# Designs tried in a protein design run: peptides against a protein of PDB entry 2C5K. Part 71

Target 1, 91 residues: chain A of PDB entry 2C5K
Amino acid sequence: EDPFQQVVKDTKEQLNRINNYITRHNTAGDDDQEEEIQDILKDVEETIVDLDRSIIVMKRDENEDVSGREAQVKNIKQQLDALKLRFDRRI

## One batch from the design tools (peptide; made by RFdiffusion4, then SolubleMPNN)

Design b2_p23_6_s2 (from b2_p23_6, 13 letters changed)
Fold by OpenDDE base, seed 2:
Structure b2_p23_6_s2 (fold): chain B 91 residues (1-91), chain A 23 residues (1-23)
Amino acid sequence: as target 1 above (91 residues)
Amino acid sequence: MEEVEEQKKKLKERVKELREATE
């Protein structure tokens, strides 16, 4: 299986879980779940860096059409930014 | 997170391979 697509899929699933968590927890907590969410968000940020790097390499060295993959990463970035905003706005 | 990290590792290896292949 294509590791890029697998990473995208799993990342989106994690972001969806976080979104659901925030919906249920609109007040910032101080528990294990809050810490886990923070860790996941950081992991997603690092994952996006790796995804972008893979696209750059494919475009440069493999001369592949990466427009579809760029769109996928853009979508993940948008989801991440939205979730970070929601997470940080909680009181 | 464990599954994602495993897949992330696979992606990193692919990226590394592609980079090294063109050095």
Scores: peptide ipSAE 0.174, ipTM 0.682, DockQ to the pose 0.163
Fold by OpenDDE base, seed 1:
Structure b2_p23_6_s2 (fold): chain B 91 residues (1-91), chain A 23 residues (1-23)
Amino acid sequence: as target 1 above (91 residues)
Amino acid sequence: MEEVEEQKKKLKERVKELREATE
């Protein structure tokens, strides 16, 4: 399997799990799971950087059409931003 | 090509990290 697509899939699964957690826990807590979510969000941000780097390299060195991959990364960024907003606005 | 392979390796490592944190 293409490691790029594998990373995209796994990243989206993590974000979905966090979203489901927030639905069940709509108030900010101070437990281990809240801290874990913050760590996962940081990991996702770092993952997006790695995805972007791979796209830049493919575009530069192989002159490959990366429009589809760029759209996928854009979608993940949008999902991440929406989730961060939902997570941070909890009381 | 060398940099492409490096990025692929990095993504494979990221897959491992992501899977350990989930499933």
Scores: peptide ipSAE 0.261, ipTM 0.804, DockQ to the pose 0.108
Fold by OpenDDE base, seed 4:
Structure b2_p23_6_s2 (fold): chain B 91 residues (1-91), chain A 23 residues (1-23)
Amino acid sequence: as target 1 above (91 residues)
Amino acid sequence: MEEVEEQKKKLKERVKELREATE
């Protein structure tokens, strides 16, 4: 059991779902789906904070090699930023 | 060690929240 990896996996799954929605809906709307996406994006941001905190603690208290986990979080951040850009630039 | 367990707990809670919206 590794909750870090579970969070990473589930976060990426959420972002992929949003990406698929944007692909199908290139015009911005104001319906419940648009609001839900905004809420999910906010939740992902909070999730990233939690992931970063866990890495800091593992590095400090467990003295573990966290380079792999740092790379994973970096990838999620990049995916989030790209998705936000796609979401916001829709007409 | 104490803070490590706290962070693990936080992540487990996050998993629950995320899984409510995912497969």
Scores: peptide ipSAE 0.265, ipTM 0.808, DockQ to the pose 0.108
Fold by OpenDDE base, seed 5:
Structure b2_p23_6_s2 (fold): chain B 91 residues (1-91), chain A 23 residues (1-23)
Amino acid sequence: as target 1 above (91 residues)
Amino acid sequence: MEEVEEQKKKLKERVKELREATE
C-alpha cells in the first residue's frame, strides 16, 4: 500500500481522460462536461501540492531518496500544463 | 510542520476522491 503511487497513477489517468476529451472536442463547449474538466484540473493542482508536501516531509523526516518521486511529480506538472494550454486554446 | 503520517492520511483521502472518478 503506497498512497503516493496510487495518487500519481489516478492523477495521470484523469489527465489522460481529459486529453482524450480534448481530442474529441477541439472546440470549446458550454456544458456541464466542460465545467467538470475545469474542476478536475483545479483538483489536480491541489493534489500536486499534497504530493510535493509528502515529498518534503519524507526528505526531511525519513531522509529518503525522493528523486524518483520528484521526477514523477514533475512529469505530472508538465502534463497538467500542456493539457491546460490545449484546453484553453480551443475555440 | 506536518509529519509523515499526516501526509499519508491526506494522500489516502486523495486516493478515495480520485478513485471515485477513475477506472
Scores: peptide ipSAE 0.265, ipTM 0.810, DockQ to the pose 0.108

Design b2_p23_6_s3 (from b2_p23_6, 15 letters changed)
Fold by OpenDDE base, seed 3:
Structure b2_p23_6_s3 (fold): chain B 91 residues (1-91), chain A 23 residues (1-23)
Amino acid sequence: as target 1 above (91 residues)
Amino acid sequence: SSEIEEAKKRLKESVEELRKATE
């Protein structure tokens, strides 16, 4: 089992949930789940820190090629940034 | 909802496993 890939999978599941929520709720603050979605955004943000830490350790202690994992984290960061922008700019 | 809580739990658990594997 690869803990890194499991985290990536679970993170992308949450990002997909957020994306679907934004699509169905273009007006901010009119649903009971707004705060929950905000919490999920923070959870994903913190998860990215853990993903980055794991990559740093692989480079430092295991001397493994991490380019593929770095690309995966980059993709997650891009998705998160896009979703945060969409979520925050809602009126 | 229950589905949201289950997804939150899954992510928390997978992150914990990753943290355990990270020095």
Scores: peptide ipSAE 0.580, ipTM 0.910, DockQ to the pose 0.866
Fold by OpenDDE base, seed 5:
Structure b2_p23_6_s3 (fold): chain B 91 residues (1-91), chain A 23 residues (1-23)
Amino acid sequence: as target 1 above (91 residues)
Amino acid sequence: SSEIEEAKKRLKESVEELRKATE
């Protein structure tokens, strides 16, 4: 597994953890882990920047078809946005 | 929790490897 795929795997693991947390905690601020979840969300946002950079470099230096990797990053972005919305809408 | 901290560490390490591979 190349570095890009390893990052994707680790990122998705974090997203799944957040998803499970939101499912179990429909009320905001009822757990000390709230801040930790917020930190993980920020970590994922920053990770997406690194993933995008790697794709840009791959297109520039290797001239390879990056459509698959772009789709993976798009999927991660969509998952993140959905989780952020769910997290913020909690009462 | 320890599991969350380990996952954070793992992601940080994998991102660092990706950064090294990204010129």
Scores: peptide ipSAE 0.574, ipTM 0.908, DockQ to the pose 0.898
Fold by OpenDDE base, seed 4:
Structure b2_p23_6_s3 (fold): chain B 91 residues (1-91), chain A 23 residues (1-23)
Amino acid sequence: as target 1 above (91 residues)
Amino acid sequence: SSEIEEAKKRLKESVEELRKATE
């Protein structure tokens, strides 16, 4: 079991939830889940920090090729940024 | 919702496992 891949999976699940929420709620502040979605966005941001830390440790302690994991984190960051933009642009 | 709370719990738990593996 790879903790990194499990985190990636769970993070992407949350991103999908946010994406679906934005699709259903194009107007901000009109649903009880609005604050919950904001909290999830912050949770994902913090999770990305943990993912990056784990990659740094792999490079430092194990001297492993982390290019694949870096690509996964980059993808998650891009998805998060896109969702944040969509979420924040809602009126 | 229950589904959101469960997903939050899963992420929290998986992150904790990752943190334990991170020096």
Scores: peptide ipSAE 0.567, ipTM 0.907, DockQ to the pose 0.867
Fold by OpenDDE base, seed 1:
Structure b2_p23_6_s3 (fold): chain B 91 residues (1-91), chain A 23 residues (1-23)
Amino acid sequence: as target 1 above (91 residues)
Amino acid sequence: SSEIEEAKKRLKESVEELRKATE
């Protein structure tokens, strides 16, 4: 399978997990999983760096149209930013 | 939970595969 698409899939799974957690936990710090969710957020942030690097390499070495992959990464970034905002603004 | 740890492991492994494919 395409490693890029596998990463995108696994990243989106984590984002969905975070989204569901936020929905169930409107109060911050009241659950043992809070730290785990924070770690996942960080993991996703770092994963985006790897995704961007792969796109840069494709553009440089393969001279391929990377617009599709760039759009996917942009979407992930938008989701992450929205989740961070919701997570941080909890009571 | 085990499910969270498994998901973390999957992401780590997939990222590693991507890194290997990235020059």
Scores: peptide ipSAE 0.585, ipTM 0.911, DockQ to the pose 0.887

Design b2_p23_6_s4 (from b2_p23_6, 11 letters changed)
Fold by OpenDDE base, seed 1:
Structure b2_p23_6_s4 (fold): chain B 91 residues (1-91), chain A 23 residues (1-23)
Amino acid sequence: as target 1 above (91 residues)
Amino acid sequence: MEEVEEAKKRLEENVKKLREATE
C-alpha cells in the first residue's frame, strides 16, 4: 500500500467526477452544488501541495528516484488547470 | 451530490495518511 499512489488515484477520480458534472451542467449555476465544486477544486490544489511535499521529502531524506511521481503530479496539475478553465468558461 | 461528497471525504482521509507518512 502506497499512500502517495492512493492520493493520486483519488485525486484523479475526483477531477473526473467534477468533469462529468460540468458536462451535465454546462450552464453555470448559483446553487450549493456549484459552490461545492469550487471548494473541491481548492481542496485538490491543497492536495497537490501535499503530493509535492512528499516528493521533496523522498528526494532529501531518502534519496529515492522520484521521476515517476513528479510526472504523475505534473499530469494532475494539467488536469486541474484544464478543468478550472472549463468550469470558469461556463455561462 | 452524495457520491462526490463521499469521494471528497475519502480523499481527505488519504491525504491525512500521506502526511503522516512523510511528515
Scores: peptide ipSAE 0.032, ipTM 0.582, DockQ to the pose 0.869
Fold by OpenDDE base, seed 3:
Structure b2_p23_6_s4 (fold): chain B 91 residues (1-91), chain A 23 residues (1-23)
Amino acid sequence: as target 1 above (91 residues)
Amino acid sequence: MEEVEEAKKRLEENVKKLREATE
């Protein structure tokens, strides 16, 4: 069991769920579900920081090849940024 | 959004495991 890969997997799952929610709810609201989505986006942002920190530790303390993990985090960041933009542009 | 809430809980648990493994 690799906790890094599990976090990556769950993060992508969360982003996909939000993407589907935005598709079904293309207008901004102020209900409990909208607040929950905002909270999840914030949690994902903080999770990415944790993933980056884990890569720094692996690179510094363990001298492991982190190129693959860096690419995964980069992909998640791009996914998050696109989703945040889509979420914020709703009327 | 029950499924999202469950996924959020799983994410929090996994982030905890990640932090414990790297700090």
Scores: peptide ipSAE 0.032, ipTM 0.588, DockQ to the pose 0.868
Fold by OpenDDE base, seed 5:
Structure b2_p23_6_s4 (fold): chain B 91 residues (1-91), chain A 23 residues (1-23)
Amino acid sequence: as target 1 above (91 residues)
Amino acid sequence: MEEVEEAKKRLEENVKKLREATE
């Protein structure tokens, strides 16, 4: 497994863990933990930027078919956006 | 959030490897 796939896997697993946290904490109230979740979500955004950059390199330098990797990144973006919505909707 | 913290650390290391592999 190449580094790209490992990052994708770990990113999705991390988002799933946060999703489970939100499920267990349907109301906001622990400011320290809430801030940590926000920081992780920001790190995931930066990770997505890195994944997109890696796809650009593969297209440019290797002329490689990146459709599968683009779909993976799209899926992560959708998962992140859905998670942000759940996180922000909490009272 | 121990599990999340551990995942964050692993993610950071893997992102580093990803960057190096695409330089």
Scores: peptide ipSAE 0.032, ipTM 0.585, DockQ to the pose 0.879
Fold by OpenDDE base, seed 4:
Order: C-alpha cells, then sequence, then structure tokens
Structure b2_p23_6_s4 (fold): chain B 91 residues (1-91), chain A 23 residues (1-23)
C-alpha cells in the first residue's frame, strides 16, 4: 500500500467533483453548498501541504528519488489553482 | 452534495493514513 498515491488519486477526484459542480452552477449564490465548496477547497489545499511534507520526509529520512511525486503534486496544485479561479470569478 | 461529501470523507481518511506513515 502506498498512501501517497491514494491521497493523490482522491484529491484529483475531489477536484473533479468540484469542477463539475461549478459547471452546473455557473453563478454564485447564497447557497450553503457554496460555503461547503470553499471548505473543501481549503481542505484540498491542506492536503497538498501534507503531500509536500511526505516528500520532504522521503528525501530527508529515506533518501528516495521523489522527482515523480514532486511532479504529481505540482500537477495537483495547478489543478487547484485553476479551479479556485473558476470558482471565484463566478458572478 | 452527497457525492462530494463522501469523497471528502475518504480523502480525510487517506490523508490521516498518509500523515501516520510519515510521522
Amino acid sequence: as target 1 above (91 residues)
Amino acid sequence: MEEVEEAKKRLEENVKKLREATE
């Protein structure tokens, strides 16, 4: 079992679900779901921090090659940033 | 958002496992 890869997978799936929500709700509203999405986006952000910490530990304590994992985290960060932009620009 | 909440819960559980594995 590799918990890193599982978290990466689940994070991307979560971002995809939010992306689908934004597509269906192109205008911001006074809906409780809007606040929920904000909370999830924050949780994803914190998850990315945890992934980075994992990489730091592998580099420092395990002396493992982490280039592939760093690329995965970079990709997730880009996906998150794009999603935040879509979410915030809704009128 | 039932599907999102379920996914969020799974994510939180896996993040916990990740953190425990790196402590």
Scores: peptide ipSAE 0.032, ipTM 0.584, DockQ to the pose 0.849

Design b2_p23_7_s1 (from b2_p23_7, 14 letters changed)
Fold by OpenDDE base, seed 1:
Structure b2_p23_7_s1 (fold): chain B 91 residues (1-91), chain A 23 residues (1-23)
Amino acid sequence: as target 1 above (91 residues)
Amino acid sequence: SEEDERLKKISEKLKKKLETTKI
């Protein structure tokens, strides 16, 4: 079991939750879940920082091949940025 | 380095969090 991959999986599930919310709620602030979604966005941002830090540790201290993990984090960042844009553009 | 130690601690916290959240 790889803790890194578990975190990646959990993060992707959070992003999926946000995506589903945005799809069904195209008006900002019209639902009591709005604050929850904002909190999840912040949680994902914090998690990405932790993932990056873990990669730094693995690369320097364990001398592990981190190319695949770096690609996964990059993908998550791209997804987050896209969702943030969609979320912020809601009227 | 001191920075590496901080990063290690964060990594360890992440691993620990995953273990404690297992149901």
Scores: peptide ipSAE 0.059, ipTM 0.607, DockQ to the pose 0.100
Fold by OpenDDE base, seed 2:
Structure b2_p23_7_s1 (fold): chain B 91 residues (1-91), chain A 23 residues (1-23)
Amino acid sequence: as target 1 above (91 residues)
Amino acid sequence: SEEDERLKKISEKLKKKLETTKI
């Protein structure tokens, strides 16, 4: 597995961790892991930036087929946005 | 964790590649 796909896989696992946390913790700030989850959200956001940039490089300089990778990143972005919304709307 | 360190290393490699190509 190439580094790109491994990063995608790891990112999806992080999103899953966040989803599980939100499901079990509907009250904001009631757990010691709250800060950790916030950090993971930031890490995923930064990782998406790196993935997008890598796609630009592969498309421009390496003439690689990036359509599948673009779709993967789009999916991750959608999942992140949904989780951020759910996380922020907790009471 | 080992997973966090591995992810960081991969991210740094991607970043380095971006810097090399000057995008």
Scores: peptide ipSAE 0.097, ipTM 0.619, DockQ to the pose 0.087
Fold by OpenDDE base, seed 3:
Structure b2_p23_7_s1 (fold): chain B 91 residues (1-91), chain A 23 residues (1-23)
Amino acid sequence: as target 1 above (91 residues)
Amino acid sequence: SEEDERLKKISEKLKKKLETTKI
């Protein structure tokens, strides 16, 4: 088992949840799930910070190849940024 | 160092997340 990959998987599921919500709710604050989605966005942001820091540990202290993991986190960051932009543009 | 310990704790949190979310 790889805890890093499990966290990545969970994060991608959260991003998918956000994406689906935005697609169905293009008006801000239109239902009871709005606050939940905002919380998920914050959770993903915090998780990305944790993933980055875990990579620092693996690279420096464990001397592991982290290139693939760095690419995964970069992709997640890009997805999050795109979703945040879409979420904030809703009226 | 203090920074090393902080980063190691983050790694441990990731391990715990695996345990709590594992089916």
Scores: peptide ipSAE 0.065, ipTM 0.610, DockQ to the pose 0.110
Fold by OpenDDE base, seed 5:
Structure b2_p23_7_s1 (fold): chain B 91 residues (1-91), chain A 23 residues (1-23)
Amino acid sequence: as target 1 above (91 residues)
Amino acid sequence: SEEDERLKKISEKLKKKLETTKI
């Protein structure tokens, strides 16, 4: 099992959930899921920090492959930044 | 939820790696 890839997968699923919510709810505080989405955004931010840290750790271990992982995290960061902007700009 | 528990376990695995290398 590769826990890094599993976390990446789960994070992408969370981002997808956020994206779907924003698309359907362009008004802040629209429904009872608003707080949940806010929590997920924060969770993803924290997860990205953990992913970055894990990459640093893996780089110190010559036996671990870090190829592509930095790119994966970069992609997640880009998605999160876009979603955060959209979420915060809602009326 | 089941997903939350799974994420927690995975997070702990990553945390162990961080602790082992002491960044």
Scores: peptide ipSAE 0.092, ipTM 0.617, DockQ to the pose 0.087

Design b2_p23_7_s2 (from b2_p23_7, 10 letters changed)
Fold by OpenDDE base, seed 5:
Structure b2_p23_7_s2 (fold): chain B 91 residues (1-91), chain A 23 residues (1-23)
Amino acid sequence: as target 1 above (91 residues)
Amino acid sequence: SEMDEILKERSKKLREILETTKL
C-alpha cells in the first residue's frame, strides 16, 4: 500500500469515528470532547491539503492519471463537509 | 519521495490521534 492510500484510509477512519460520536451525542455539551473533535477535524483538513499537493506533484512529475485519487479526495472532502454540518447543527 | 514522506508523517499522526484519543 502506498502512502496516499494509507492516508486516505486513516482520514476516513477519523471521520467515521467522529460521525459515530455525533450519532451517540446528538446534543453538544461536553466541551472537552467537543474541543478534541475540533482539533481532529483541523488535522484532517491539513491532511487533505497534503493529499491535494501529492496529486499535483504526481500529475506534474509523472504525468500520471490522477482521476482516481482526485475522486478519493473529493469523497473525503464531501464526508468532512457533511460531518461539519452534522456537528454544528447539534443543540 | 518528499511527498511520500509527508504523507507517511500524516498517517503516523492520524494513527497517533487514534491511539491517544477516545470518542
Scores: peptide ipSAE 0.654, ipTM 0.935, DockQ to the pose 0.872
Fold by OpenDDE base, seed 1:
Structure b2_p23_7_s2 (fold): chain B 91 residues (1-91), chain A 23 residues (1-23)
Amino acid sequence: as target 1 above (91 residues)
Amino acid sequence: SEMDEILKERSKKLREILETTKL
C-alpha cells in the first residue's frame, strides 16, 4: 500500500470515529472531547489539502491517470462535509 | 518522493491522534 492509500485509510478512520462519537452524543457538549474533535477535523482538512497536492504532483511528474485518486479524495471531502454538518447542527 | 514523505507524516499524525485520544 502506497502512502496515498494509507492516508486515505487513516483519514476515513478518523471520520468514522468521529461519526460514531456523534451518534453517542446527540447534543453538543462543553467538554474537552468536543474541542478535540474540532482539532481532529482541522487535521483532516489539512490532510486533504496534501492529498490534493500529491495528485497534482503525480499528474505533473508521472503523467499517470489520477482519476481514481481524485475520486477517493472527493469521497473523503464529501464525508468530511457531511460530518461537519452533523457535528455543528447538534442541539 | 517528497510528497510521499509528506503523506507518510500525515498518516503518522493521524494514527498518533487515534492512539492518544479517546472519544
Scores: peptide ipSAE 0.654, ipTM 0.935, DockQ to the pose 0.850
Fold by OpenDDE base, seed 3:
Structure b2_p23_7_s2 (fold): chain B 91 residues (1-91), chain A 23 residues (1-23)
Amino acid sequence: as target 1 above (91 residues)
Amino acid sequence: SEMDEILKERSKKLREILETTKL
């Protein structure tokens, strides 16, 4: 399997897990799970940085069409931003 | 490639989180 596609899949899985958690816990807490979610979100952000870098390398070193991968990363970023907004709005 | 190895490690970490945590 393509490592890029595997990362995309794993990233979306984490975002979906967090989204489901927020649905079940619409009130912000100060427990271990809330802190764990913050850590996961940071790992996702770092993963997206590496996804972007991989696209840059493909354009520079391999000169391949990256439009499809750019669209996938854009979608993940939008999903992350929406999730963070939802997470932070909880009272 | 170098980036492939980085991405493989990212996937490994994310899957490890999935296995070791419950939300």
Scores: peptide ipSAE 0.654, ipTM 0.935, DockQ to the pose 0.860
Fold by OpenDDE base, seed 4:
Structure b2_p23_7_s2 (fold): chain B 91 residues (1-91), chain A 23 residues (1-23)
Amino acid sequence: as target 1 above (91 residues)
Amino acid sequence: SEMDEILKERSKKLREILETTKL
Protein backbone atom coordinates (compact mmCIF):
# COMPACT_ATOMS: atom_id res chain seq x y z
CA GLU B 1 0.00 0.00 0.00
CA ASP B 2 0.98 3.62 -0.56
CA PRO B 3 2.56 4.96 2.66
CA PHE B 4 0.66 8.23 2.20
CA GLN B 5 -2.70 6.50 2.18
CA GLN B 6 -1.76 4.39 5.19
CA VAL B 7 -0.90 7.53 7.18
CA VAL B 8 -4.16 9.18 6.16
CA LYS B 9 -6.05 6.13 7.36
CA ASP B 10 -4.17 5.94 10.67
CA THR B 11 -4.63 9.67 11.29
CA LYS B 12 -8.37 9.53 10.72
CA GLU B 13 -8.61 6.55 13.03
CA GLN B 14 -7.00 8.51 15.86
CA LEU B 15 -9.24 11.51 15.29
CA ASN B 16 -12.32 9.31 15.28
CA ARG B 17 -11.45 7.60 18.56
CA ILE B 18 -10.83 10.97 20.22
CA ASN B 19 -14.14 12.23 18.88
CA ASN B 20 -15.83 9.22 20.42
CA TYR B 21 -14.12 9.96 23.73
CA ILE B 22 -15.38 13.55 23.71
CA THR B 23 -18.89 12.31 23.02
CA ARG B 24 -18.70 10.07 26.10
CA HIS B 25 -16.94 12.71 28.20
CA ASN B 26 -18.66 16.01 27.50
CA THR B 27 -17.21 17.57 30.66
CA ALA B 28 -13.50 18.18 31.02
CA GLY B 29 -12.04 16.45 34.04
CA ASP B 30 -8.81 16.21 35.95
CA ASP B 31 -8.15 12.89 34.26
CA ASP B 32 -4.84 11.61 32.96
CA GLN B 33 -6.66 10.72 29.76
CA GLU B 34 -7.18 14.40 29.04
CA GLU B 35 -3.43 14.95 28.91
CA GLU B 36 -3.00 11.79 26.86
CA ILE B 37 -5.46 13.12 24.30
CA GLN B 38 -3.51 16.36 24.09
CA ASP B 39 -0.40 14.34 23.34
CA ILE B 40 -2.18 12.35 20.64
CA LEU B 41 -3.47 15.54 19.04
CA LYS B 42 0.08 16.87 18.96
CA ASP B 43 1.24 13.67 17.25
CA VAL B 44 -1.55 14.06 14.71
CA GLU B 45 -0.49 17.65 14.05
CA GLU B 46 3.09 16.53 13.45
CA THR B 47 1.82 13.78 11.15
CA ILE B 48 -0.09 16.32 9.09
CA VAL B 49 3.10 18.36 8.71
CA ASP B 50 4.81 15.31 7.24
CA LEU B 51 1.86 14.64 4.94
CA ASP B 52 2.19 18.18 3.60
CA ARG B 53 5.94 17.70 3.18
CA SER B 54 5.36 14.53 1.20
CA ILE B 55 3.09 16.41 -1.18
CA ILE B 56 5.71 19.10 -1.67
CA VAL B 57 8.33 16.46 -2.41
CA MET B 58 6.02 14.71 -4.86
CA LYS B 59 5.38 17.96 -6.73
CA ARG B 60 9.09 18.74 -6.85
CA ASP B 61 10.71 15.37 -7.47
CA GLU B 62 7.99 13.28 -9.12
CA ASN B 63 6.11 16.05 -10.93
CA GLU B 64 2.85 14.20 -10.34
CA ASP B 65 -0.67 15.52 -9.89
CA VAL B 66 -1.14 15.98 -6.14
CA SER B 67 -4.60 17.56 -6.13
CA GLY B 68 -6.19 14.42 -4.72
CA ARG B 69 -3.69 14.19 -1.88
CA GLU B 70 -4.05 17.90 -1.13
CA ALA B 71 -7.79 17.41 -0.79
CA GLN B 72 -7.25 14.51 1.61
CA VAL B 73 -4.91 16.55 3.82
CA LYS B 74 -7.33 19.48 3.76
CA ASN B 75 -10.09 17.18 4.96
CA ILE B 76 -7.93 15.87 7.81
CA LYS B 77 -7.02 19.41 8.89
CA GLN B 78 -10.68 20.37 8.98
CA GLN B 79 -11.48 17.30 11.04
CA LEU B 80 -8.65 18.09 13.45
CA ASP B 81 -9.74 21.71 13.86
CA ALA B 82 -13.33 20.74 14.56
CA LEU B 83 -12.19 18.15 17.09
CA LYS B 84 -9.89 20.58 18.88
CA LEU B 85 -12.73 23.05 19.14
CA ARG B 86 -15.01 20.44 20.71
CA PHE B 87 -12.27 19.32 23.07
CA ASP B 88 -11.37 22.81 24.28
CA ARG B 89 -14.93 24.09 24.71
CA ARG B 90 -15.85 21.46 27.27
CA ILE B 91 -16.64 22.86 30.72
CA SER A 1 12.20 7.15 -0.84
CA GLU A 2 13.14 9.17 2.21
CA MET A 3 9.67 10.65 2.49
CA ASP A 4 8.08 7.22 2.26
CA GLU A 5 10.21 6.06 5.18
CA ILE A 6 9.14 9.07 7.24
CA LEU A 7 5.49 8.31 6.55
CA LYS A 8 5.97 4.65 7.43
CA GLU A 9 7.40 5.69 10.78
CA ARG A 10 4.45 8.01 11.37
CA SER A 11 2.03 5.19 10.71
CA LYS A 12 3.98 2.92 13.01
CA LYS A 13 3.82 5.47 15.81
CA LEU A 14 0.11 6.12 15.39
CA ARG A 15 -0.63 2.40 15.46
CA GLU A 16 1.51 2.01 18.56
CA ILE A 17 -0.49 4.75 20.26
CA LEU A 18 -3.68 2.98 19.28
CA GLU A 19 -2.48 -0.25 20.85
CA THR A 20 -0.99 1.21 24.03
CA THR A 21 -3.57 3.84 24.99
CA LYS A 22 -7.17 3.45 26.11
CA LEU A 23 -9.81 6.11 25.67
Scores: peptide ipSAE 0.655, ipTM 0.935, DockQ to the pose 0.868

Design b2_p23_7_s3 (from b2_p23_7, 11 letters changed)
Fold by OpenDDE base, seed 2:
Structure b2_p23_7_s3 (fold): chain B 91 residues (1-91), chain A 23 residues (1-23)
Amino acid sequence: as target 1 above (91 residues)
Amino acid sequence: SEMDQVLKERSKKLREKLKTTSL
């Protein structure tokens, strides 16, 4: 499988898992899981940076159409932003 | 490629956290 697509899949799985957790835990707690979520979100942010870099490299080196990949990354960013908002609004 | 390796490592890290964390 294309490593890019694998990363996209794994990123979305993590975001969905966090979203499901927030659904089950509508209020923020003083538990270690809250910190763990923050760590995962940071990993996702770093992953997005690498996804963007991979697109840049593909444009430069392979000269392939990357519009589809750019759209996928945009979607992930939107999902991340929405999740962050939901996460931060919890009391 | 080098970039592919970076992405593979990112993927591996994300998957490992799925296994090691309890959410």
Scores: peptide ipSAE 0.590, ipTM 0.919, DockQ to the pose 0.844
Fold by OpenDDE base, seed 1:
Structure b2_p23_7_s3 (fold): chain B 91 residues (1-91), chain A 23 residues (1-23)
Amino acid sequence: as target 1 above (91 residues)
Amino acid sequence: SEMDQVLKERSKKLREKLKTTSL
């Protein structure tokens, strides 16, 4: 499998996992899992940076059409932003 | 490629956290 697509898949899996957790835990607490979620979200943010870099490299070195990959990254960013909002809004 | 290797490591890290955390 293409490494880019694998990363996209793994990123979405983590985001969905966190989203499901928030659904079960609509109130923020002092649970260690809250800090764990923050750690995962940080990893996702760093992953998105690398995804963007990979697109830049692909355009530069391979001169390939990257519109599809750009759309995928945009979608992940939207999911991340929505999840962060949901996570932070909990009281 | 070098970038592919970076992405592979990112995937590995994400999957490891999926295994080691229990959300």
Scores: peptide ipSAE 0.590, ipTM 0.919, DockQ to the pose 0.849
Fold by OpenDDE base, seed 4:
Structure b2_p23_7_s3 (fold): chain B 91 residues (1-91), chain A 23 residues (1-23)
Amino acid sequence: as target 1 above (91 residues)
Amino acid sequence: SEMDQVLKERSKKLREKLKTTSL
């Protein structure tokens, strides 16, 4: 499988998992799971940086159309932002 | 490529956290 698509899949899977957790836990807790969510969100943010860099490299070195990949990364960023908002708004 | 290896490692890390964390 294409490494880029694998990363996209794994990133979305983590974001969906956190979203489901927030749905089940609509109030902020002081437990280890809240900390793990923060760690995963940070990993996702770092992953997005690498996804963007991979697009730049593909555009430069491979001279291929990257519009589809750019749209995928944009979608992930939107999903992350929405999730972070839900996470932070919990009381 | 080098970037492919970076992405593979990112996937590994994400999948490991998926397995080791309980949410």
Scores: peptide ipSAE 0.586, ipTM 0.918, DockQ to the pose 0.859
Fold by OpenDDE base, seed 5:
Structure b2_p23_7_s3 (fold): chain B 91 residues (1-91), chain A 23 residues (1-23)
Amino acid sequence: as target 1 above (91 residues)
Amino acid sequence: SEMDQVLKERSKKLREKLKTTSL
């Protein structure tokens, strides 16, 4: 497995983990856990930046079809945005 | 490649946080 696919897998695993947490915790209240989630989300956002960079490099240096990878990153971004919405709407 | 190393480090960091955090 190439590093790109590993990152995608690890990113989705973290997002799913947080999503499951929010499902079990529909109200915010544990500051430590909420801060931990924020830290992970920041890492995910930075990871997405690097994923996009890797696609640019692949297009430039290898001249490969990156449509599949672009779709994967798009999916991760959508998952992240949906998660943020769920996270923020909790009282 | 350089980009591959960046991604490897990202994965490592994500997996490490998976182990060290409790949700």
Scores: peptide ipSAE 0.589, ipTM 0.918, DockQ to the pose 0.862

